Peptides against a protein of PDB entry 5YCA. Designs and how they scored, part 135

Target 1, 132 residues: chain A of PDB entry 5YCA
Amino acid sequence: RSLPAERNPLYKDDTLDHTPLIPKCRAQVIEFPDGPATFVRLKCTNPESKVPHFLMRMAKDSSISATSMFRSAFPKATQEEEDLEMRWIRDNLNPIEDKRVAGLWVPPADALALAKDYSMTPFINALLEASS

## One batch from the design tools (peptide; made by RFdiffusion4, then SolubleMPNN)

Design b2_p29_3_s3 (from b2_p29_3, 17 letters changed)
Fold by OpenDDE base, seed 2:
Structure b2_p29_3_s3 (fold): chain B 132 residues (1-132), chain A 29 residues (1-29)
Amino acid sequence: as target 1 above (132 residues)
Amino acid sequence: DEEKRRREEEEKEREEEIMKRAQEQLLTD
């Protein structure tokens, strides 16, 4: 598959130690019609555009939003490029359907696979290890 | 201490705004 040409400069080094990012994660409770659910977020600001984007994890099962990962990694991606990647994820990984929240969500192992492709490994490791 | 209280309130307001933005991202495609 092909990924967008331009990547968020925040993710220039995939080999960085993730542990300093763990304390930067924050948990919050979201109220849904069927009850509350806890999410862990990591605010990632594009150093070029100064636009923040949140990486998201469901606390209960550690599912991570692949859509949020993609949009953070590729801020100039077209909708068509995003759609193609999301279709690839559906066809090749194990996405989880949750109508309560936006985007396509994947289990931790899949998230780490995507993180390698997007050069986001430290950020996803931190998000997965953060407490909720 | 009133100044401490003010700082705590400002921090609370900032966090509430961040939570709001995060929630919006979470619930909106």
Scores: peptide ipSAE 0.542, ipTM 0.861, DockQ to the pose 0.050
Fold by OpenDDE base, seed 4:
Structure b2_p29_3_s3 (fold): chain B 132 residues (1-132), chain A 29 residues (1-29)
Amino acid sequence: as target 1 above (132 residues)
Amino acid sequence: DEEKRRREEEEKEREEEIMKRAQEQLLTD
């Protein structure tokens, strides 16, 4: 597969210590027709454009939004590039599509695999380790 | 303390706005 050429400068160093990011995560309860669900979010701001985007984890099963990861990592990606990546994820990983929420979600191991590809490892580690 | 109260209200409003934006992202493709 081919990932977009331009990446969010926030993710220039994939080797940074993730522990300082853990306390920056926040839990949030969302009400759905079938009951409440807790999500953990990490606000990630592109230091160049100053545009914020949230990385998202479902607290219950630790699923991570791959769509949110992609959009945060590649701020200038086209819809076609996103669609191509989401198809790759469907074909190669273990995604789920929860009708209650937007995007394609993946289990922790898959999220870390994507994090390596997107240079987001510290951020995804922090998101996974944060309490709900 | 009115200043303390005001700061707490402003912080609450900021957090509520962040929660709103996060929820919108969560629910919108």
Scores: peptide ipSAE 0.544, ipTM 0.862, DockQ to the pose 0.050
Fold by OpenDDE base, seed 5:
Order: structure tokens, then sequence, then C-alpha cells
Structure b2_p29_3_s3 (fold): chain B 132 residues (1-132), chain A 29 residues (1-29)
């Protein structure tokens, strides 16, 4: 697969300590037709554009939004590039398509694999370790 | 403390806006 050429400068160093990011995560409850669900979010602001994007985790099963990761990592990606990556995820990982929420979601192990590819490891580690 | 109350309300409003934006992202493709 071919990932977009330009990456969010926020993710320039994949080796940073994730622990300072843990308290920056926030939990919130979203109401759905079948009942409430808790999500943990981490606001990630592109230091260049100052545009924020939220990394998202389902509190209950720790599923992470791969779509959110991709869009945060590659702010200038085309829809075609996103579609290609989502197809790759479907073909190579274990995604969950929850009709209640947008995007493609993946279990923690897959999220960490993607995080490595996107240079987002500290952020995903923090998101996974945060309390709900 | 009126000023303290004001600051607390502003923080609440900021958090509500953030929650709204997060929810919109969560529910919109």
Amino acid sequence: as target 1 above (132 residues)
Amino acid sequence: DEEKRRREEEEKEREEEIMKRAQEQLLTD
C-alpha cells in the first residue's frame, strides 16, 4: 500500500513517552438508539495548521477508529487515498464496522499496528491506557 | 466569587463545545 506523502508534524517522533498524554484523554457518553456508549477521545492538534482532530476509542471493547487515526495522521490525504487504506485495513486487519458510528474501527492490537505505520504510537498507547 | 463562577462557566462551555465537535466527528463520515 501507499500512504499519503505528507504526515501531520505532530507525529514526527514515534518514540516519545506516552504517559503525559494519558491525562489529556477525556471520556464522554454518546446516546444511541440501542443505548448509551462511552468513548474516550484525545484531541490532537496539527501544530502547523492548528486544526484539531480527535482520536477515538470505544471504552467498552477498546476499539479504535482507524479512520480517525488516518485523517489525523494525513491531513492532506485524498478521499481515494483514504479509501485505499481502509480497503487495506479490511483485507489485512480485523476491522469492526459499527453502524452506530462513523468510520472503520479496529481492535487494540490492530490500532497499535496502524499507529506504528502512521508514527502515532505514543498517542494510541495513551488513548488505550486512559480511564473511561 | 463571581469571577470564579464566570471562569467555571467558560470552562464548561468550552468543554461542551469540544464534546459537540467530538460527537460530530464520531457520527459523521
Scores: peptide ipSAE 0.545, ipTM 0.863, DockQ to the pose 0.050
Fold by OpenDDE base, seed 3:
Structure b2_p29_3_s3 (fold): chain B 132 residues (1-132), chain A 29 residues (1-29)
Amino acid sequence: as target 1 above (132 residues)
Amino acid sequence: DEEKRRREEEEKEREEEIMKRAQEQLLTD
């Protein structure tokens, strides 16, 4: 597959220690029609555009929003590029369907695979290790 | 004191705004 050419400068180094990012994560309870659910969020700001975006984890099963990862990693991506990547994820990984939340969600192992592709490994490691 | 109370309230408001934005992202494509 082909990923967008321009990547968020926040993710220029995939080898950095993730531990300093853990305390930056925050847990949040969201009320749904079928009851409350806890999510863990990590606010990631593009250092050039100053636009923030949240990386998201479901506390219960540690699923990660692949859509949020992609949109954070590739700020100049077109809708077509996003659609192609989401299709690739459906065809090659193990996405989880949840009608309560937006985007395409994947289990931790798949999230780490995507993190490597997007150069986001420290951020996803921190998000997965944060308490809820 | 009043300054302390003001700072605490401002922090609360900032957190509430962040929670709101996070929830919006979570629920909107």
Scores: peptide ipSAE 0.541, ipTM 0.861, DockQ to the pose 0.050

Design b2_p29_3_s4 (from b2_p29_3, 18 letters changed)
Fold by OpenDDE base, seed 5:
Structure b2_p29_3_s4 (fold): chain B 132 residues (1-132), chain A 29 residues (1-29)
Amino acid sequence: as target 1 above (132 residues)
Amino acid sequence: SEEERRRREEERRREEEIMRRAQEQLETD
């Protein structure tokens, strides 16, 4: 597959120690029609554009929003490029489409695979290890 | 508000830390 050409400078190095990022994650309870659900989020700001994106994890089953990862990693991606990547994920990984929340969510193993592709490994490791 | 200002300051500090660590790693490679 082809990923967008320009990547968020925040993710220039995939080999960073993730442990300092763990305490920077935040838990958030979100109300849904069928009840509350807890999410863990990590705010990631593009150092060039200063635009923030939140990486998101469902606390209960540790599913990670692949959509949030993609949007954070590729700030200049087109909607077509996003659609192509989401289709690739559907065809090659094990995504979950939760009707309560937007985007495509993947289990931890798939999230780490995507993190490697997007150069986001430290951030996803921190998100997965953070308490809810 | 004061809370909003503090949150923005914390965010900035975090981003600076991340970028600093990234730079340090690149320099040691």
Scores: peptide ipSAE 0.017, ipTM 0.437, DockQ to the pose 0.018
Fold by OpenDDE base, seed 1:
Structure b2_p29_3_s4 (fold): chain B 132 residues (1-132), chain A 29 residues (1-29)
Amino acid sequence: as target 1 above (132 residues)
Amino acid sequence: SEEERRRREEERRREEEIMRRAQEQLETD
C-alpha cells in the first residue's frame, strides 16, 4: 500500500527509547450511556507545526485508535488517503468498531504493526505499557 | 516531599533526553 508522503517529524526515529514517554501518558475515565470506560492518552505534538494529537488506548483491552495514529503520523493526509488506509486496515488487520467512540481501534499486535509502518513504535510501546 | 521532587526531576530529565535525541535526528536528516 501507499502511505502519505509527508510524515510528522516527531516520528523520524523509530528506535528511540520509549520509557521516557510512559510518564507522559494519562489515564482518563469517560462516562458513556452504558457506563464508564478508562482510556489512556499520549499527547504527541508535531515539532514543526506545534499541532498536538492524542494517541488513544482503551485501558480494558488495550485497543489502540488506528485513526488517531494515522492522523498524528500524517498530518497533511487527505481524507481520501485516510479512507484508503482505513480500508486497508479493515482488509488486513483485526479492527474493532466501538459505537461509543470514533475511528477504528486495533489490538496491540496490530497497533505495533501499524506503528512500524508509521515509524512511531516508541510512542505505541509507551502507550501500551502505561498504567491505567 | 524530597523524594517526590527527585522523581519528578528524573522524569523531566528523561523527557528532555528523548526530545533531545529526537531533535538531533531532525537536524541530521
Scores: peptide ipSAE 0.017, ipTM 0.421, DockQ to the pose 0.015
Fold by OpenDDE base, seed 2:
Structure b2_p29_3_s4 (fold): chain B 132 residues (1-132), chain A 29 residues (1-29)
Amino acid sequence: as target 1 above (132 residues)
Amino acid sequence: SEEERRRREEERRREEEIMRRAQEQLETD
């Protein structure tokens, strides 16, 4: 597959210790028609553009939004590039379908695989280890 | 309390570490 050429400089070093990011994560309860659900989110700001993106995890099953990862990692990606990557994820990984929330969500193992591809490993590790 | 303040300050310093390192790397490239 082809990933966008330009990546968020926040993710230039995939080897950094993730533990400092754990306390930066925040839990949030969101109300849905069928009841409340808790999410864990991590604010990730592009150091050049100063545009923030939130990485998202469902507290209950630790599913992570692949869409949020992609958008944070590739700030100049086109919609077509995003669509192609999401299609690849559907075809090659194990996404979870949840009509309550936007984006494509994947289990922890898949999220870590994507994190390697996007150079986001410390951030995804922190998001997965954070308390809800 | 003083203990709570100290704890919060330590937490803040830990939270900022990875972001600081990332920023420093950008500045030294």
Scores: peptide ipSAE 0.019, ipTM 0.428, DockQ to the pose 0.016; fails the geometry check
Fold by OpenDDE base, seed 3:
Structure b2_p29_3_s4 (fold): chain B 132 residues (1-132), chain A 29 residues (1-29)
Amino acid sequence: as target 1 above (132 residues)
Amino acid sequence: SEEERRRREEERRREEEIMRRAQEQLETD
């Protein structure tokens, strides 16, 4: 496993209180061919580049998009680095492939494990605790 | 490969659609 060297400065401190982030989350119902599904999202903006990324949770089973986490954490990552990390997740965690949405979606415990690796713990805790 | 390229394009389209819908909802929140 090889994580990118540079990380989003938004995640410089993994020990911050997550509770102020909870009200920043938003629930959204999205229509799909097989019916509606509710998602919870949290906008995370890189304080230097001002580029935003949305962290995403499926409300029903609390699955978190690992792909969105990686892209937010590592803004300068190559496609190869992303592919390697996604392969690692497939081999070591319990990802779910949803044909309706792109990327790998992992259960809460796996999301928190990734959050620790990416220094995103407060943000993932907030996303998981937010109402849908 | 061409298959890999097509897969990535399909994934990108799905991601863009979700983000578009998310943005529209955000503007009305």
Scores: peptide ipSAE 0.101, ipTM 0.628, DockQ to the pose 0.129

Design b2_p29_4_s1 (from b2_p29_4, 9 letters changed)
Fold by OpenDDE base, seed 5:
Structure b2_p29_4_s1 (fold): chain B 132 residues (1-132), chain A 29 residues (1-29)
Amino acid sequence: as target 1 above (132 residues)
Amino acid sequence: SEIERQLREMFPKVSEEELARLIAEEEAE
């Protein structure tokens, strides 16, 4: 498939050691109308624009926001490009159903597949290994 | 702020009070 042409320079090297990123992750308990749930987040700042994006994992089942991954990886993507990728994810991967969250959230294996496509493997590995 | 925008988009059912708490915690770090 086709992805946006310009990628966040933060992800120029997909082979970096992920372990230094683990302690940068933060667990947070979020109160929802039907009760609390723990999420793990990793702040990823674009070194050129200085705009941060927060990668997010549900602590319980390790589902990760694919929408946040895409937006972090492709900061200049159009809404149309995002919509096309989200449709591809819906049609080819296994997004979960959770009424507490918006966007597409995918299981760990799918997140790692996307991470490879987006050159984000160290960041997703760190997010998955971080404690909650 | 950027964190507010992203949290609001990801968690549309979170109350304004809870959102404010989450933002304050991020800004304190």
Scores: peptide ipSAE 0.716, ipTM 0.948, DockQ to the pose 0.702
Fold by OpenDDE base, seed 1:
Structure b2_p29_4_s1 (fold): chain B 132 residues (1-132), chain A 29 residues (1-29)
Amino acid sequence: as target 1 above (132 residues)
Amino acid sequence: SEIERQLREMFPKVSEEELARLIAEEEAE
């Protein structure tokens, strides 16, 4: 597959220690029509554009929004590029099925695989370790 | 706001009242 050429400069160094990011995560209980569920969010602001993206984890099973990861990592990606990557994820990884959410959500191991590809490893590690 | 847009896209089944609460939590920080 081919990923977009330009990446969010926030993710310029994939080797940084993730632990300082853990306390920046926030847990929230979200009420859905069929009941509450806890999610953990991490606000990631592009240092150049100042546009924030919110990475998101389901607290219970630690599934993470791959769609949000992609959109944060590749701010200039076209819709076609996103669609291509989402199809690749569907075909090669293990996205979950959850009627409460939109986009593709993947298990922790898949999220970390994507994080490596997107240079987001510290952020996804922090999101996975944060309290809920 | 950007948080509102992203939450709407991520959680299409959440009520407007709940969405407003979630946005307020983010903006209060």
Scores: peptide ipSAE 0.715, ipTM 0.948, DockQ to the pose 0.734
Fold by OpenDDE base, seed 2:
Structure b2_p29_4_s1 (fold): chain B 132 residues (1-132), chain A 29 residues (1-29)
Amino acid sequence: as target 1 above (132 residues)
Amino acid sequence: SEIERQLREMFPKVSEEELARLIAEEEAE
């Protein structure tokens, strides 16, 4: 598959130690119509544009928002490019079904596969390891 | 704000009051 040409400079080095990012994650209880659920969030600010993106994990099953990963990794991606990637994820990975959330959410193994593709491995490792 | 936009898109079933609470907590940090 073809990914967007320009990547967020925050993710220029996929080999960095993830441990310093762990304490930057924040667990938050969100109240939904059918009850509360805990999510873990990591704020990722593009050093060039200064636009923040929030990587998100469901605390209980560790599902991660692939949509947020893509949007953070590729700040200049077109809607068409996003749509193509989301279709690829749907066809090749294992997105979950959860009526409380929008976008595509994937299990930890799939999130790490995407992280490698998007050069986000330290950030996803930190998000997965953070306490809830 | 950007956080509001992202949370709203990610959690379309969350109430406006809950969304406001989440945003306030983020901004207070």
Scores: peptide ipSAE 0.715, ipTM 0.948, DockQ to the pose 0.704
Fold by OpenDDE base, seed 4:
Structure b2_p29_4_s1 (fold): chain B 132 residues (1-132), chain A 29 residues (1-29)
Amino acid sequence: as target 1 above (132 residues)
Amino acid sequence: SEIERQLREMFPKVSEEELARLIAEEEAE
């Protein structure tokens, strides 16, 4: 597959220590029509544009929003590029089914695979290790 | 705001009141 050419400069170094990011994560209980669920989020601000993206994990099963990962990693991606990547994820990884959320959400192992591709491993490691 | 847009897109079934609460908590930090 082909990923967008320009990547968020926040992710220029995939080898950074993730531990300083852990306390930056925030757990939040969200009320849905069928009851509450806890999510953990990490605010990731593009150092050039100053636009934040929130990486998101379901606390219970640690599923992570692949859509949010992609949008954070590739801020100038076209809708066509996003659609192509989401189709690839659907065909090659194991996105979950949850009617409470939109976009594609993937289990931890898949999230880490995407993180490697998007050069955002420290951020996903921190998100996965954060308490809820 | 950007947080509102992202939360609204991610959680289309949450109420407006709940969305407002979530945004307020983020902005308070």
Scores: peptide ipSAE 0.714, ipTM 0.948, DockQ to the pose 0.722

Design b2_p29_4_s2 (from b2_p29_4 with S2A K5E H13Q D16E D18K K21E W26L)
Fold by OpenDDE base, seed 4:
Structure b2_p29_4_s2 (fold): chain B 132 residues (1-132), chain A 29 residues (1-29)
Amino acid sequence: as target 1 above (132 residues)
Amino acid sequence: SAIEEQAREMFPQVSEEKLEELIAELEAE
């Protein structure tokens, strides 16, 4: 696969300590037609464009939004590049099915694999470790 | 806003009322 050329400068260093990011995570209950569910979010702001993206975790099974990861990591990606990556995820990882949410969601191990590829490891570690 | 767009896209089943509350929280952060 071919990832987009330009990456969010927020993720320039994949080796940083993740622990300072843990307190920045927020838990919230979202009400769906079939009942409530808890999510954990982490606000990630591109230091150049100042555009924010929220990384998202389902609290119950710790599934992470791969779509949000990709969009945060690659702010100038084309739709074709996103579609290509999402197909790769479907073919090579283990995305879950949840009718309540849009995009691709993956289990923790897959999220960490993507985080390595996107240089987002500290952020995903923090998101996974945060309490709900 | 960008935040509103992200939230609305991610949660298509959330009612408009609850979605507005969610968006308000996200934008206040």
Scores: peptide ipSAE 0.698, ipTM 0.947, DockQ to the pose 0.882
Fold by OpenDDE base, seed 5:
Structure b2_p29_4_s2 (fold): chain B 132 residues (1-132), chain A 29 residues (1-29)
Amino acid sequence: as target 1 above (132 residues)
Amino acid sequence: SAIEEQAREMFPQVSEEKLEELIAELEAE
């Protein structure tokens, strides 16, 4: 598959130690019509544009928003490029279904596979290891 | 704001009141 040409400079080095990012994560209880659920988030700011994106994990099953990963990694991606990647994820990975949230959410192993493709491994490792 | 847009898109079932509280918390981070 083809990914967008330009990547967020925040993710220039996929080999960095993830442990300093763990305390930057935040847990939050969100109230839904059918009850509360806890999410863990990591604020990722593009060092050039200063635009923030939150990487998101469902605390209970550790599912991670692939949509948020893609949007953070590829700030200049077109809607068509996003649609193509989301289709690829549906066809090749194991996204879950949860009507409480929008976008594609994937289990930890799939999130780490995407992280490798997007050069986001330290950030996803930190998000997965953070307490809730 | 970018944060507001992200939160609103991700959580379509959250009430407006709770969403505003969430956004305020995210923006304060």
Scores: peptide ipSAE 0.698, ipTM 0.947, DockQ to the pose 0.907
Fold by OpenDDE base, seed 2:
Structure b2_p29_4_s2 (fold): chain B 132 residues (1-132), chain A 29 residues (1-29)
Amino acid sequence: as target 1 above (132 residues)
Amino acid sequence: SAIEEQAREMFPQVSEEKLEELIAELEAE
């Protein structure tokens, strides 16, 4: 597959220690028609554009939003590039289906695989280790 | 805002009232 050429400078170093990011995560309860569910979020701000993206994890099963990862990693990606990557994820990984949320959500192992590809490993590790 | 757009897209089943509360919380961070 072909990923977008330009990446968010926030993710310039994939080898950084993730532990300082853990306390920056926030747990939140979101109320849905069928009841509440807890999510964990990590605010990631592009240091150049100042545009924030929240990386998101479902607390219960640790599923992570691949869509949010992609959009954070590749701020100048076209819709076509996003669609191509989402199709690749469907074909090669194991996304879940949950009607309460939009976008593609993947289990922890898949999220870490994507994180390596997107140079986001410290951020996804922190998100996964944060308490809910 | 970018945050509002992200929240609305991610949580299509959340009521408008609860969504606005969520957005306010995210914006305040």
Scores: peptide ipSAE 0.695, ipTM 0.946, DockQ to the pose 0.911
Fold by OpenDDE base, seed 1:
Structure b2_p29_4_s2 (fold): chain B 132 residues (1-132), chain A 29 residues (1-29)
Amino acid sequence: as target 1 above (132 residues)
Amino acid sequence: SAIEEQAREMFPQVSEEKLEELIAELEAE
């Protein structure tokens, strides 16, 4: 696969300690037609463009939005590049199906694999360790 | 806003009322 060339400068160092990010996460209950579900979010702001993206985890099964990861990591990605990556995820990882949410969601191990590829490891570790 | 767009795209099944509450919470952060 071919990932976009330009990456969000927020993720310039994949080796940073993730623990300071844990208290920055926020839990929230979201009401769906079939009942409530808890999510954990982490606000990630591009330091250059100042555009924020929220990384998202389903609290119950710890699934993480791969779509949000990709969009945060690659702010100048084309739709074609996103589609290509999402297809790769479907073919090579283990995305779940949840009708309540859009985009691709992956289990923790897959999220960490993507995090390594996107240079987002501290942020995904923090998101996974945060309480709900 | 970018936040509103992200929330709306992620949660297409959430009612408009609850979505607005969610967006307000996200934007207040």
Scores: peptide ipSAE 0.698, ipTM 0.947, DockQ to the pose 0.883

Design b2_p29_4_s3 (from b2_p29_4, 8 letters changed)
Fold by OpenDDE base, seed 1:
Structure b2_p29_4_s3 (fold): chain B 132 residues (1-132), chain A 29 residues (1-29)
Amino acid sequence: as target 1 above (132 residues)
Amino acid sequence: SSIEQQLREMFPSVSEEELARLIAEEEAE
């Protein structure tokens, strides 16, 4: 697969300690038509553009939004590039099925694999370790 | 806002009232 060339400078160093990011995560109970569910989110702001993106985890099963990861990591990606990556995820990883959410959501191991590819490991580690 | 758009796209079945609550909590941080 071909990932976009330009990456969010927030993710310039994949080796940083993730622990300072843990308390920056926020748990929220979201009310859906069929009942409540808890999510944990981490606000990630591009230091150059100042555009924020939420990284998001389902508290119960720790599934993480791969779509949000991609959009945060690659702010200048084309729709075609996103579509290509989402197809790759469908074909090579294990996205879940949940009617309450849009985009692709993947289990923790898959999220960490993507994090390595996107240079987001500290952020995904923090998101996974945060309390709900 | 960008945040509102992201949440709306992520959670398309959430009511407008609930979406507003989520945004308000973010703004209160």
Scores: peptide ipSAE 0.721, ipTM 0.948, DockQ to the pose 0.691
Fold by OpenDDE base, seed 5:
Structure b2_p29_4_s3 (fold): chain B 132 residues (1-132), chain A 29 residues (1-29)
Amino acid sequence: as target 1 above (132 residues)
Amino acid sequence: SSIEQQLREMFPSVSEEELARLIAEEEAE
Protein backbone atom coordinates (compact mmCIF):
# COMPACT_ATOMS: atom_id res chain seq x y z
CA ARG B 1 0.00 0.00 0.00
CA SER B 2 0.95 3.62 -0.41
CA LEU B 3 1.02 5.93 2.57
CA PRO B 4 0.95 9.71 2.30
CA ALA B 5 4.22 11.37 1.38
CA GLU B 6 4.44 13.82 4.26
CA ARG B 7 4.61 12.57 7.82
CA ASN B 8 4.23 14.50 11.05
CA PRO B 9 7.77 15.47 12.11
CA LEU B 10 6.85 14.42 15.64
CA TYR B 11 7.38 10.86 14.43
CA LYS B 12 10.83 11.22 12.89
CA ASP B 13 12.43 8.59 15.12
CA ASP B 14 10.55 5.36 15.71
CA THR B 15 13.27 4.04 18.02
CA LEU B 16 12.97 6.57 20.83
CA ASP B 17 12.32 5.47 24.40
CA HIS B 18 8.59 5.51 25.03
CA THR B 19 8.70 5.71 28.82
CA PRO B 20 8.79 9.52 29.04
CA LEU B 21 5.49 9.59 27.16
CA ILE B 22 3.63 7.40 29.64
CA PRO B 23 2.92 10.13 32.19
CA LYS B 24 1.63 12.35 29.41
CA CYS B 25 -1.30 10.02 28.87
CA ARG B 26 -4.63 10.85 30.49
CA ALA B 27 -7.46 8.52 31.44
CA GLN B 28 -11.03 9.74 31.29
CA VAL B 29 -14.36 8.13 31.96
CA ILE B 30 -16.67 8.96 29.09
CA GLU B 31 -20.41 8.70 29.50
CA PHE B 32 -22.18 7.03 26.61
CA PRO B 33 -25.90 6.46 26.21
CA ASP B 34 -25.43 2.84 27.26
CA GLY B 35 -23.08 3.63 30.14
CA PRO B 36 -19.58 4.79 31.01
CA ALA B 37 -16.32 3.60 29.53
CA THR B 38 -12.75 4.60 30.27
CA PHE B 39 -10.45 5.86 27.55
CA VAL B 40 -6.81 6.82 27.63
CA ARG B 41 -5.67 9.76 25.53
CA LEU B 42 -2.26 10.95 24.46
CA LYS B 43 -2.11 14.42 22.99
CA CYS B 44 0.39 14.56 20.15
CA THR B 45 1.26 17.98 18.83
CA ASN B 46 2.93 18.51 15.49
CA PRO B 47 6.05 20.49 16.39
CA GLU B 48 5.88 22.52 13.20
CA SER B 49 2.20 23.24 12.74
CA LYS B 50 1.35 23.08 16.46
CA VAL B 51 -1.82 21.16 15.58
CA PRO B 52 -2.71 18.57 18.23
CA HIS B 53 -4.12 15.13 17.68
CA PHE B 54 -5.29 12.68 20.30
CA LEU B 55 -4.16 9.12 20.18
CA MET B 56 -6.90 7.15 21.86
CA ARG B 57 -7.14 3.80 23.62
CA MET B 58 -10.11 2.02 25.10
CA ALA B 59 -8.81 1.28 28.57
CA LYS B 60 -10.41 -2.10 29.07
CA ASP B 61 -9.53 -3.98 25.89
CA SER B 62 -6.73 -1.65 24.75
CA SER B 63 -8.28 -1.08 21.34
CA ILE B 64 -6.70 1.93 19.70
CA SER B 65 -8.13 4.33 17.14
CA ALA B 66 -6.31 3.64 13.91
CA THR B 67 -8.07 6.58 12.35
CA SER B 68 -6.58 8.92 14.91
CA MET B 69 -3.16 7.39 14.40
CA PHE B 70 -3.36 7.97 10.68
CA ARG B 71 -4.57 11.52 11.01
CA SER B 72 -1.82 12.33 13.48
CA ALA B 73 0.88 10.69 11.38
CA PHE B 74 -0.22 12.20 8.09
CA PRO B 75 -1.63 15.67 8.71
CA LYS B 76 -1.72 16.57 5.02
CA ALA B 77 -3.30 13.35 3.83
CA THR B 78 -6.25 13.62 1.50
CA GLN B 79 -9.56 12.01 2.28
CA GLU B 80 -8.87 9.57 -0.52
CA GLU B 81 -5.58 8.56 1.07
CA GLU B 82 -7.28 8.07 4.42
CA ASP B 83 -10.05 6.03 2.85
CA LEU B 84 -7.50 3.87 1.10
CA GLU B 85 -5.63 3.19 4.32
CA MET B 86 -8.81 2.49 6.26
CA ARG B 87 -9.84 -0.01 3.63
CA TRP B 88 -6.43 -1.62 3.89
CA ILE B 89 -6.79 -1.86 7.66
CA ARG B 90 -10.24 -3.35 7.31
CA ASP B 91 -8.98 -5.91 4.82
CA ASN B 92 -5.66 -6.81 6.45
CA LEU B 93 -6.00 -6.20 10.18
CA ASN B 94 -8.65 -6.90 12.78
CA PRO B 95 -10.74 -3.80 13.49
CA ILE B 96 -13.17 -4.18 16.34
CA GLU B 97 -16.88 -3.51 16.26
CA ASP B 98 -18.10 -0.97 18.80
CA LYS B 99 -21.07 1.27 18.15
CA ARG B 100 -19.89 3.82 20.70
CA VAL B 101 -16.97 4.92 18.55
CA ALA B 102 -16.40 6.06 15.00
CA GLY B 103 -13.49 5.28 12.72
CA LEU B 104 -11.49 2.09 12.84
CA TRP B 105 -10.26 0.80 16.18
CA VAL B 106 -7.79 -2.05 16.30
CA PRO B 107 -6.41 -4.35 18.98
CA PRO B 108 -2.97 -3.71 20.48
CA ALA B 109 -1.02 -5.96 18.13
CA ASP B 110 -2.55 -4.30 15.11
CA ALA B 111 -1.98 -0.88 16.61
CA LEU B 112 1.69 -1.68 17.03
CA ALA B 113 1.88 -2.91 13.46
CA LEU B 114 0.41 0.36 12.28
CA ALA B 115 2.69 2.25 14.61
CA LYS B 116 5.67 0.70 12.91
CA ASP B 117 4.30 1.67 9.52
CA TYR B 118 3.59 5.22 10.69
CA SER B 119 6.79 5.55 12.75
CA MET B 120 4.75 6.00 15.94
CA THR B 121 5.98 3.02 17.98
CA PRO B 122 7.06 4.97 21.09
CA PHE B 123 3.73 6.75 21.26
CA ILE B 124 1.63 3.63 20.91
CA ASN B 125 3.77 1.77 23.44
CA ALA B 126 3.26 4.60 25.90
CA LEU B 127 -0.46 4.69 25.24
CA LEU B 128 -0.73 0.95 25.81
CA GLU B 129 1.29 1.03 29.03
CA ALA B 130 -0.44 4.03 30.58
CA SER B 131 -2.66 3.41 33.58
CA SER B 132 -6.40 3.80 33.43
CA SER A 1 -11.52 23.76 18.01
CA SER A 2 -9.41 20.98 16.58
CA ILE A 3 -9.75 18.94 19.75
CA GLU A 4 -13.49 19.39 19.86
CA GLN A 5 -13.82 18.27 16.28
CA GLN A 6 -11.67 15.21 16.91
CA LEU A 7 -13.66 14.12 19.94
CA ARG A 8 -16.98 14.83 18.29
CA GLU A 9 -16.06 12.72 15.30
CA MET A 10 -14.65 9.94 17.45
CA PHE A 11 -17.62 9.76 19.81
CA PRO A 12 -20.70 10.72 17.84
CA SER A 13 -23.16 9.44 20.47
CA VAL A 14 -21.71 11.46 23.34
CA SER A 15 -23.88 14.32 24.53
CA GLU A 16 -22.89 17.93 24.05
CA GLU A 17 -22.57 18.33 27.79
CA GLU A 18 -20.25 15.36 28.08
CA LEU A 19 -18.21 16.54 25.12
CA ALA A 20 -17.86 19.96 26.71
CA ARG A 21 -16.71 18.34 29.94
CA LEU A 22 -14.06 16.31 28.16
CA ILE A 23 -12.78 19.35 26.32
CA ALA A 24 -12.74 21.51 29.43
CA GLU A 25 -10.80 18.88 31.33
CA GLU A 26 -8.17 18.74 28.62
CA GLU A 27 -7.88 22.50 28.38
CA ALA A 28 -7.38 22.74 32.11
CA GLU A 29 -4.18 20.72 31.92
Scores: peptide ipSAE 0.722, ipTM 0.948, DockQ to the pose 0.710
Fold by OpenDDE base, seed 4:
Structure b2_p29_4_s3 (fold): chain B 132 residues (1-132), chain A 29 residues (1-29)
Amino acid sequence: as target 1 above (132 residues)
Amino acid sequence: SSIEQQLREMFPSVSEEELARLIAEEEAE
């Protein structure tokens, strides 16, 4: 697969300590038509464009939005590039099925694999360790 | 806003009232 050329400068160093990011995560109960569910969010702001993106985890099973990871990591990606990556995820990883959410959501191990590819490891580690 | 659009796309079944609540909480922080 071919990832987009330009990456969010927020993710320039994949080796940084993740622990300072843990307190920045926020747990939130979201009411759906069939009942409530808890999510954990981490707001990530592109230091150049100042555009924020949320990284998102389902509290119960720790599934993480791969779509949101991609969009945060590659702010100038085309729709075609996103579609290509999402197809790769479907073919090579283990996205879950949940009618309440859109995009592809993957279990923790898959999220960490993507984080390595996108240079987002500290952020995903923090998101996974945050309290719900 | 960008945040509203992100949440709306991520949670298409959430009501407008609930979406507004989520956004308000974020903005108040």
Scores: peptide ipSAE 0.718, ipTM 0.947, DockQ to the pose 0.701
Fold by OpenDDE base, seed 2:
Structure b2_p29_4_s3 (fold): chain B 132 residues (1-132), chain A 29 residues (1-29)
Amino acid sequence: as target 1 above (132 residues)
Amino acid sequence: SSIEQQLREMFPSVSEEELARLIAEEEAE
């Protein structure tokens, strides 16, 4: 597959220690029509554009929003590039089914595979290790 | 806001009141 050419400069170094990011994560109980569910989010701000993106994890099963990862990693991606990547994820990884959320959400192992591709490993490790 | 749009797209079934609460909590940080 072909990923977008330009990446968020926040993710310039995939080898950084993730532990300082853990306390930056925030757990929230979100009320849905059928009841509450806890999510953990990490606010990631592009240092150039100053646009924030939330990386998001479901607390219970640790599923992570792949859509949000992609949008954070590739701020100048076209809709066509996003669609192509989402199709690849659907065909090659294991996105979950949950009517409460939109976009593609993937289990932890898949999220870490994407994180490696997107150079986001420290951020996803922190998100996965944060308490809920 | 950008945050509001992201949360709205991620959680389309969440009420407007709940969405506003989530945003307010973020802004208070």
Scores: peptide ipSAE 0.718, ipTM 0.947, DockQ to the pose 0.702

